# Designs tried in a protein design run: peptides against a protein of PDB entry 8PQO. Part 61

Target 1, 252 residues: chain A of PDB entry 8PQO
Amino acid sequence: VLLKEYRVILPVSVDEYQVGQLYSVAEASKNETGGGEGVEVLVNEPYEKDGEKGQYTHKIYHLQSKVPTFVRMLAPEGALNIHEKAWNAYPYCRTVITNEYMKEDFLIKIETWHKPDLGTQENVHKLEPEAWKHVEAVYIDIADRSQVLSKDYKAEEDPAKFKSIKTGRGPLGPNWKQELVNQKDCPYMCAYKLVTVKFKWWGLQNKVENFIHKQERRLFTNFHRQLFCWLDKWVDLTMDDIRRMEEETKRQ

## One batch from the design tools (peptide; aimed at target 1 T95 T98 F106 L219)

Design b1_p27_3 (made by RFdiffusion4)
Pose (drawn by RFdiffusion4):
Structure b1_p27_3 (pose): chain A 252 residues (1-252), chain P 27 residues (1-27)
Amino acid sequence: as target 1 above (252 residues)
Amino acid sequence: MPRRLSDLMTLMLPVIALVIAMDVLDH
């Protein structure tokens, strides 16, 4: 099983990231016809354990209505049921994604620490030493064009071409992280996203784990580029504003 | 901290497709 820690250094604060990430998930999913239908909340409750106080959820995403009929007929029982178990104690969160048919043999786990630093901490997740020694640290720079697939590139989602009206932050150059250390004002943070991918069937552990990690890196990059370029849309929101927009979206 | 459904479909559907193909070949 392969583990990688993706460090996403951002010119926002940890407080700001919480609101921005919630807004961005909802906004990026705004054009998807077929969003919300098929989402099932099995469990939604508070939890507390040794310093980590938060909210636990168990959700199922039924994809039967979103795939062609032949896919629904051919799919082994439960293969189209995606389970997501989430522990949200921001600035820490853990999510575990499984498939009902694959049981625990196909698993994607993301554990994230959101810290007010420039991604300089080592083993921020406090792994056992030998296990930590086998974790590749992968840095994601949202200003670096070379880290974006050309088919994914969108000028309107390019931090190198965006300046915030409300904050004046951006555009981001190759030295933006250096200018953060030499700066006393603009906030910054790093999301330490430790990703574990497990695929235990058919001897395809390596191929699937690598494919999933490459796709996770691409998604983390594109998502956080979008997040920064949308700074004017969400930076003035509070958490109460987010919860209100959630209830609003709940009516339908 | 939630994720978009499209992310899950991007990550999960290729694996589901492989599961379907393997089940068809076994039968």

Design b1_p27_3_s1 (made by RFdiffusion4, then SolubleMPNN; from b1_p27_3, 15 letters changed)
Fold by OpenDDE base, seed 4:
Structure b1_p27_3_s1 (fold): chain B 252 residues (1-252), chain A 27 residues (1-27)
Amino acid sequence: as target 1 above (252 residues)
Amino acid sequence: MPLPLSYLKELFMPVINLVIEQHLKEL
């Protein structure tokens, strides 16, 4: 098991982020070839547990149409079915990713707290002290180009170049986080993403777990760069606007 | 947070390949 806590600082409020996240997810989904094909929604319902109230979703991602033919032919039953269980109780979110074939041998858990801070809270997910000692804290700097793979880099998604017309935020220079503290009118938050990866296959555990973390980090980096650079597209939207957009998209 | 299918594919393809390799060894 490999745990890392990714801390993504953003020059947005927790409330803004809720809109921006939903918008950016929707935009990212539109930009993907094949749309919602291969996504099965099994459950989408409100939940209440231990004082947490939110929306529970269970989705299956069927990768059969998305993988090369030889993979589809050789993959055992259930290997190409990815289950995502998500508990969305913003500002808290939990996602559990499993695979039908690998069962208990594979787990990705992503637990996110969105906090109005600069990533300074330790053990925001309230792990046991012994478990917390094994968590690597990883800061993602959305302005740091060195954290972005060349293949993922887009100039229009570069926070170091982007300036929001609507908010005046950006561009994010090398010291933007330090400068943010001095900007009383600029909101900020941190997304604390505790990622637990388990791959219980002998000899492959560390390799796969590290690989998954690398991909998660990549995703978080790219996503939040987009979220920020799309600020002018979503900052004036309300949650009701987003809900309406989602409803309209579901009808298409 | 909904995961993009493209990301899921990139994330899981190496794992799926390992699954296939393991499955083939068990056959």
Scores: peptide ipSAE 0.402, ipTM 0.879, DockQ to the pose 0.700
OpenDDE base, seeds 1, 2, 3, 5: peptide ipSAE 0.389, 0.394, 0.391, 0.391; ipTM 0.874, 0.876, 0.873, 0.875

Design b1_p27_3_s2 (made by RFdiffusion4, then SolubleMPNN; from b1_p27_3, 15 letters changed)
Fold by OpenDDE base, seed 1:
Structure b1_p27_3_s2 (fold): chain B 252 residues (1-252), chain A 27 residues (1-27)
Amino acid sequence: as target 1 above (252 residues)
Amino acid sequence: MPIPLSYLESLFMPVILLVIEKHLEEL
């Protein structure tokens, strides 16, 4: 088991991020080849547990159309079906990713707290002290080009070049996080993303767990760079606007 | 947080290849 807490600081408020995240997810999905093909929604319902109220979703991602033919032909039953269970109680979110074939041998858990701070809180997920000692804190700087793979880099998604016309935020210079403290008119938040990766196959656990963390870090970096650079597209939207957009997308 | 399907593919492809390898070894 390998745990890392990714801390993503953004020059947006916690309330703004709720809209921006949903918008950016929708846009990212539209930009993918095949759109929502291969996504099955099994459950989408409200839940209440231990004072937490939110929306529970269970989705299956069918990768059969996304993998090479030889993989589809050789993969055992269930190996290409990925289950995502999500508990969305913003500003808290939990996502659990499993695979039908690997069962208990494989787990990705992503627990996120969105806080109106600069990523300075320790153990925001309230782990036991012994467990917390084994968590690596990883800061993602969305303005740092060195954290972006060359193949992922786009100038239109570079926070160091982008300036929001609607809000005046950006571009983000090398010391932008420190400068936020002095910019009273610019909201900020941190997404604390505790990622737990478990792969129980002997001899492969460390390699696979580290690989998955590398991919998760890449995803979080690219996604939040997009979210910020798309600020002018979503900052004036309401949650009701997002809900309408989601309903319209489901009808297509 | 929903994960794009393309990222899920890239995330799981190496793991799926290991699954296939293990499955073939067990046959």
Scores: peptide ipSAE 0.420, ipTM 0.883, DockQ to the pose 0.693
OpenDDE base, seeds 2, 3, 4, 5: peptide ipSAE 0.419, 0.408, 0.418, 0.414; ipTM 0.884, 0.879, 0.884, 0.882

Design b1_p27_3_s3 (made by RFdiffusion4, then SolubleMPNN; from b1_p27_3, 15 letters changed)
Fold by OpenDDE base, seed 5:
Structure b1_p27_3_s3 (fold): chain B 252 residues (1-252), chain A 27 residues (1-27)
Amino acid sequence: as target 1 above (252 residues)
Amino acid sequence: MPLPLSWLKDLFMPVILLVIEKHLELL
């Protein structure tokens, strides 16, 4: 088991981020070939547990259309079916990703707190002290070009170049996080993403767990760069606007 | 957080390949 807490600081409010996150996910999904193909929604319902109120979703992602033919032909039953269980109680979110074939041998859990701070809170997920000692805190700087793979880099998704017309935010210079403290009119937040990766296959645990963390870091970096650079597209949207967009995307 | 299917594919492909390798060794 390998745990890392990714801290993503953004020059947006916690409330803005809720819209921006949903928009950016929807937009990223629209840019995929085949739209909603391969996504099965099993459950989408309100939940209440231990004072946490939110939306519970259970989705199956069928990867058959997204993998090479040889993978589709050779993969055992259930290997290409990914289950995502999500508890969305914004500003808290929990996502559990599993695979039908691997069952308990594979788990990705992502627990996120969105806080109106600069990533300064320790153990925001309230882990036991012994467990917390083993958590690496990883800061993601969306303006840092060195954190982005060359193959993922797009100039239109570069926070160091982008300036929001609607909000005046950006471009983000090298010291943008420190400058936020002095910018009373610029909201800021941190997404604290505790990622737990479990891979039980003997001899491969560390390799696979580290690989998954590398991919998660890459994903979070690229996603939040997009989220910020798309600010002018989503900042004026309401949650109802987002819901309409999600419904439209499901119908395609 | 919902993820695009392509992101999940990229995340899981190495694991899927390992699954295939293991599965083929068991046949």
Scores: peptide ipSAE 0.390, ipTM 0.863, DockQ to the pose 0.734
OpenDDE base, seeds 1, 2, 3, 4: peptide ipSAE 0.389, 0.382, 0.376, 0.388; ipTM 0.863, 0.861, 0.859, 0.864

Design b1_p27_3_s4 (made by RFdiffusion4, then SolubleMPNN; from b1_p27_3, 15 letters changed)
Fold by OpenDDE base, seed 1:
Structure b1_p27_3_s4 (fold): chain B 252 residues (1-252), chain A 27 residues (1-27)
Amino acid sequence: as target 1 above (252 residues)
Amino acid sequence: MPMPLSYLKDLFMPVIDLVIKKELEKK
């Protein structure tokens, strides 16, 4: 088991982020070849547990259309089906990713707190001290191009180049995080994303777990760069607007 | 957080390869 806490600082408020996240998820999905193809929603319902209220979703991602033919032909039943269970109680979110074939031998858990700070809170997820001491804190800087793979880089999604017309935020210079403290009119937040990766196959645990973390970091980096650079597209939207957009998309 | 299918593919591809390899070794 390998745990890392990714801290993503953004020049947006916690409230803004809720809209921006939903917009950016939808937009990113549309930009992919095939759109939402291969995504099956099994459950989408409100939940309440231990004072936590939110939306529970259970999705199956079918990778059959995204893998080479030989992989599809050789993969055993369930191997290409990824289950995502999510508890969205913003500003808290929990996502559990499993695979039908791997069962208990594979798990990705992502627990996120969105806080109106600069990533200064320690153990925001309230782990036991013994567990917390084994968690690596990883800071994601959305303005740092060196953290972006060349194949993922797009100039229109570069926070170091983007200037929001609606908010005046950006571009994000090398010291943008330090400058936030002095900009009273610019909101900021940190997404504390505790990622737990478990891969139980002997001799492969560390390799696979580290790889998964690398990919998660890549995802978080790219996603939040997009979220920021799309600020003018979503900043004036309300949650009701987002809900309407989601409903309209479901009807198509 | 919902993940794009492309990212999920990249994320899980090494696991898929290992699964396939393991299944082939069983035969």
Scores: peptide ipSAE 0.489, ipTM 0.899, DockQ to the pose 0.676
OpenDDE base, seeds 2, 3, 4, 5: peptide ipSAE 0.469, 0.470, 0.459, 0.478; ipTM 0.893, 0.893, 0.891, 0.896

Design b1_p27_4 (made by RFdiffusion4)
Pose (drawn by RFdiffusion4):
Structure b1_p27_4 (pose): chain A 252 residues (1-252), chain P 27 residues (1-27)
Amino acid sequence: as target 1 above (252 residues)
Amino acid sequence: AAFLLYTVITYHIVVGAMMYHREHHPS
């Protein structure tokens, strides 16, 4: 099983990231016809354990209505049921993604620490030493064009070409992280996203784990480029504004 | 041959479903 820590250094504060991430998930999913239908909340409750106080949820995403009929007929029972178990104690969160048919043999776990630093902490998740020694640290720079697939590139989602009206932040050059250390004002943070991918069937552990990690890096990069370029849309929102927009979207 | 075809189809369904979820629910 392969583990990688993706460090996403951002010119926002930790407080700002919480609102921005919630807004961005909802906004990026605004054009998807077929969003919200098929989402099933099994469990939604508070939890508390040794310093980590938060909200636990168990949700199922039924994909039967979103795939061709032959896929629904051919799919083994439960293969189209995606389970997501989430522990949200921001600035810490853990999510576990499984498939009902694969049980625990196909698992994607993301554990994230959101810290007000420049991604300089080591083993921020406090792994056992030998296990930590086998974790590759992968840095994601949202200003670096070379880290974006050409088919994914969109000028309107390029931090190198965006300046915030409300904050004046951006555009981001190759020295933006250096100018953060030499700066006393603009906030910054790093999301330490430790990703574990497990695929235990058919001897395809390595191939699937690598494919998933490549796709997770691509998604982290594109998502956080979008998040920064949407600063003007969400930076003035509070958490109460976010919860209100959630209840609003709940009516339908 | 039929068993191999079945395994190939199941593989594409389960990996695809997981990826479909990840593309719509980023972290």

Design b1_p27_4_s1 (made by RFdiffusion4, then SolubleMPNN; from b1_p27_4, 19 letters changed)
Fold by OpenDDE base, seed 1:
Structure b1_p27_4_s1 (fold): chain B 252 residues (1-252), chain A 27 residues (1-27)
Amino acid sequence: as target 1 above (252 residues)
Amino acid sequence: SAEEELKKLTLEIVLGSILDYLERHPH
């Protein structure tokens, strides 16, 4: 088991981020080539637990159409089915990702708190002290080009170059996070993403767990760079606008 | 062994599927 807490600081409010995240997820889905995924929604219901109120979803993503024919032919039963269990209680969310073939031998858990701070809170997920001692805190700086792979870099998604016309935010210089403290008119937040990766196959645990974390870090970095650089596209949208966009995406 | 190779191939397929999912569904 390998736990890391990724802290993503953004020059947006917690309320703005809710819209921006949903918009950016929808855009990412639209930009995917090869048509829609086979999504099976098993559960979609409200939940209440320990004062947490939100929406619980259980979805199966059938990826058979997204892999080459030879992979599909070789794949054992369940290998291409991803289960996503999500508890959405913004500003808190939890997602548990499993694979049917791997069963209990593989798990990714992503727990996120969105807080109106600069990533300074320790143990925001309230882990036991012994567990927290083993969590690496990883700061993602969306303006730091060195954290972006050359193959992923796009100038139009570079926060160090982007200037929001609607909000006046950006570009983000090398010390942008420290400067936020002095800019009373610019909201800020941190997404505290506690990622738990479990892989139980003997001899491969550390390799696979580290590999998944490396990919998650990459994806979080790219996603939040996009989210910020798309600020002018989503900042004026309402939650109703987002819901309409999601419905339109489901019909494609 | 053939069994070990099959397990490795299966793992690669599973990991590839997971990564594909994660890229399409940012969290």
Scores: peptide ipSAE 0.652, ipTM 0.937, DockQ to the pose 0.750
OpenDDE base, seeds 2, 3, 4, 5: peptide ipSAE 0.643, 0.645, 0.651, 0.650; ipTM 0.935, 0.935, 0.937, 0.937

Design b1_p27_4_s2 (made by RFdiffusion4, then SolubleMPNN; from b1_p27_4, 21 letters changed)
Fold by OpenDDE base, seed 4:
Structure b1_p27_4_s2 (fold): chain B 252 residues (1-252), chain A 27 residues (1-27)
Amino acid sequence: as target 1 above (252 residues)
Amino acid sequence: EEEKKKKELELKIVLGSILTYLERHPW
């Protein structure tokens, strides 16, 4: 088991982030050229647990159409089916990802708290001390080009170059996080993303777990760079606007 | 050895599937 807490600081409010996240997700989905994910929704219902109220979803992503034919032919039963269990109670979210073939031998859990701070809270997910001491905190700086792979770099998605016309935010210089404290009119938040990766096959645990974390870090970095650089596209949108966009995306 | 290779291939397929999912859920 390998746990890392990714802390992504952004010059947006927690409320703004909700809109920006949903917009960016919708935009990313539109940019996907492949046929619709064979998404099967098993459960979609409200939940209440220990004072947490939100929406619970259980979805199966059937990826057979998203892989080459030869992969599909070689894939064991269930290997291309991803189960997503999600508890959405913004500003808290939990997602558990499993695979039908791997059963209990593989799990990714992503727990996210969105807090109006600069990533200074320790153990925001309230882990037991013994578990928390094994969690690596990883700070993602969206302005740091060195954290971005060359193949992923786009100038239009570079927070160090972007200036929001609507908000005046950006560009983000090397010390932008420290400067936020002095910018009274600029909101900020941190997404605390606790990622748990479990892979039980002996001899491959660390390799696979580290590999998944490497991918998650990459994806989180790119996504949040996009989210910020798309600020002018989503900052004036309402949640109703976002819902309409999501519905339109589902129809395509 | 053949069984090991088979399992490794299956694992690669699973990991590829997981990555495909994660790339579409980058948040």
Scores: peptide ipSAE 0.655, ipTM 0.941, DockQ to the pose 0.710
OpenDDE base, seeds 1, 2, 3, 5: peptide ipSAE 0.654, 0.637, 0.646, 0.637; ipTM 0.942, 0.936, 0.938, 0.931

Design b1_p27_4_s3 (made by RFdiffusion4, then SolubleMPNN; from b1_p27_4, 20 letters changed)
Fold by OpenDDE base, seed 5:
Structure b1_p27_4_s3 (fold): chain B 252 residues (1-252), chain A 27 residues (1-27)
Amino acid sequence: as target 1 above (252 residues)
Amino acid sequence: SAEEKLKELTLKIVLGAILDYLNRNPF
């Protein structure tokens, strides 16, 4: 098992981020061929547990149509089915990802707290001390081009170049996080993303777990660069606007 | 062995599927 806590600092409020995240996820999904094709929703219901109230979803992503024919033909049963269990209680979210073929031998858990701070809280997910001491904290700087692969780089998604017309935020210089403290009119937050990766196959455990973390880091970096650079597209939207957009998308 | 090769292939398929999923679902 390998745990890392990714801390993504953004010059947006926790409330703004809720809109921006949903917008950016929807936008990213639209850019992918097939969109929600092959998604089976097993459960979608409200939940309440230990004072946590939110929406619980269980989805199966059937990826047979998303892979080449030869892969589909060679794939054993369940290998292309991904189970996603999600507890959405913003500003808290938990997602558990499993695969039918791998069963208990594979798990990705992503737990996120969105806090109105600069990533200074330790053990925000309230792990036991013995577990927390083994968690690597990884700071993602969305303005740092060196954290972006050349193949992923887009100038229009570069926070170091982007300036929001609507909010005046950006561009984000090398010291933007430090300067943010002095900018009274600029909100900020940190997404604390605790990622647990479990892969039990002996001899491949560390390799696969580290590989998945590398991919997650890449994804979080790119996604939040997009989220910020799309600020002018979503900052004026309300949660009701987002809900309407989601409903409209489901009808298509 | 043939079994090891099959496991390796299966793992590649599963990891590919997971990566595809993750790329489409940035949490």
Scores: peptide ipSAE 0.521, ipTM 0.899, DockQ to the pose 0.743
OpenDDE base, seeds 1, 2, 3, 4: peptide ipSAE 0.500, 0.491, 0.440, 0.510; ipTM 0.891, 0.888, 0.869, 0.896

Design b1_p27_4_s4 (made by RFdiffusion4, then SolubleMPNN; from b1_p27_4, 21 letters changed)
Fold by OpenDDE base, seed 5:
Structure b1_p27_4_s4 (fold): chain B 252 residues (1-252), chain A 27 residues (1-27)
Amino acid sequence: as target 1 above (252 residues)
Amino acid sequence: EEEEKKKELTLKIVLGSILEYLERNPH
């Protein structure tokens, strides 16, 4: 088992982020051919647990159409089926990802708290002290180009170059986080993403777990760079606007 | 030996599927 807490600081408010995240997720899905194809929704219902109220979803992603034909032919049963269980209670979210073939031998859990701070809180997910001491805190700086792979780099998604016309935020210089504290008119937040990766096959645990974390870090970095650089596209949208957009997308 | 190779291939397929999912579904 390998746990890391990724802390992503953004020059947006927690309320803004809710809109921006949903918008950016929607855009990401549009950019991928057949993004919604092969998704089976098993459960979609409200939940209440220990004072937490939100929406619970259980989805199966059938990825047979998303892989080359030869891979599909070689894949054993369940190998291309991903189960996603999600508890959405913004500003708290939890997602559990499993694979049908791997059963209990593989799990990714992503728990996120969105807080109006600069990533200074310790153990926001309230782990036991013994567990928390083994968690690596990883700060993602969306302005740091060195954290982005060359193949992923796009100038239009570079926070160090982007300036929001609507908000005046950006570009984000090397010391943008320190400067943010002095900018009373600029909101900020941190997404605390606790990622748990479990892989139980003997001899491959660390390799696979580290591999998944490497990919998650990459994806979190890219996503939040996009989210910020798309600020002018979503900052004026309301949650009602987002809901309408989602409904319209479902009808297509 | 053949079973081990099959397991390795299966793992690659599974990891590939996970990556495909993660790429399409940011969290």
Scores: peptide ipSAE 0.675, ipTM 0.944, DockQ to the pose 0.755
OpenDDE base, seeds 1, 2, 3, 4: peptide ipSAE 0.668, 0.666, 0.669, 0.672; ipTM 0.942, 0.941, 0.942, 0.943

Design b1_p27_5 (made by RFdiffusion4)
Pose (drawn by RFdiffusion4):
Structure b1_p27_5 (pose): chain A 252 residues (1-252), chain P 27 residues (1-27)
Amino acid sequence: as target 1 above (252 residues)
Amino acid sequence: PLENMNERAYWMATITVLGTFVDDLLL
């Protein structure tokens, strides 16, 4: 099983990231026809354990209505049921994604620490030493064009070409992280996203784990580029504003 | 909520469906 820690250094605060990430998930999914239908909340409750106080959820995403009929007929029982178990104690969160048919043999776990630093902490997740020694640290720079697939590139989602009206932050150059250390005002943070991918069937552990990690890096990059370029849309929102928009979207 | 959840959901479903189908053909 392969583990990688993706470090996403951002010119926002940790407080700001919480609101921005919630807004961005909802906004990026605003054009998807077929969003919300098929989402099943099995469990939604508070939890507390040794310093980590938060909210636990168990959700199922039924894909039967979103795939061609032949896929629904051919799919082994439960293969189209995606389980997500989430522990949200921001600035810490854990999510575990499984497939009902694959049981625990196909697992994607993301454990994230959101810290007010420039991604300089080592083993922020406090792994056992030997296990930590086998974790590759991968840095994601949202200003670096070379880290974006050409088919994914969109000028309107390029931090190198965006300046915030409300904050004046951006555009981001190759020295933006250096200018953060030399700066006393603009906030910054790093999301330490430790990703574990497990695929235990058919001897395809390596191929699937690598494919998933490459796709996770691509998604983390594109998502956080979008998040920064949408700073004017969400930076003035509070958590109460987010919860209100959630309830609003709940009516339908 | 996790971002791009549909991407991950479709990956997992596709891998599972195609992997099971290929294993049944081989058997």

Design b1_p27_5_s1 (made by RFdiffusion4, then SolubleMPNN; from b1_p27_5, 20 letters changed)
Fold by OpenDDE base, seed 4:
Structure b1_p27_5_s1 (fold): chain B 252 residues (1-252), chain A 27 residues (1-27)
Amino acid sequence: as target 1 above (252 residues)
Amino acid sequence: MMPYIMEYAFLIASLTILTSLLAALLA
């Protein structure tokens, strides 16, 4: 098991981020080929548990059409079915990813708290001390080009170049986080993403767990760069606007 | 877009990752 807490600081409020995230997810999904194909929604319902209220979703991703034929031929039964259970109670979210074949030997859990701070809270997910001591805190700097793979880099998605016309935020210079503290009118937040990866196969555990974390980090980096650089597209939207956009997208 | 799935973009990407992992593990 490998745990890392990714801390993504953004010059947006927690409330703004809710809109921006949904917008950016929608936009990113449109750009992904085969988005939604092979997705089965088993459950999509409100939940209330232990004072947490939100939306629970259980999805199955059927990857049979998304893998090479040889993989499909060699894949054990259930190996290409990925279950995703998500509890969205913004500003808290939890996603659990499992596989039918690997059962308890495979887990990806992503637990996110969105907090109006600069990533300074320790153990925001309230892990036991013994577990917390094994968590690596990883700061993602959306302005740091060195954290972006060359193949993922787009100038229009570069926070170091982007300036929001609507908000005046950006461009994000090398010291933007320090400068943000002095900018009383600029909101900020941190997304604390605790990622737990378990891949209990002998000889492959560390390699695969590290690989998954590397990919998650890449995803978080790219996504939040997009989210910020798309600020002018979503900052004036409401949650109701997002819901309408989602409904319109479902009708297409 | 599915309502209230905050990690959906990560999910699509995660699916791509998982597909790649599965391909690598099963190859």
Scores: peptide ipSAE 0.033, ipTM 0.705, DockQ to the pose 0.134
OpenDDE base, seeds 1, 2, 3, 5: peptide ipSAE 0.032, 0.033, 0.031, 0.030; ipTM 0.694, 0.701, 0.633, 0.693; seeds 1, 2 fail the geometry check

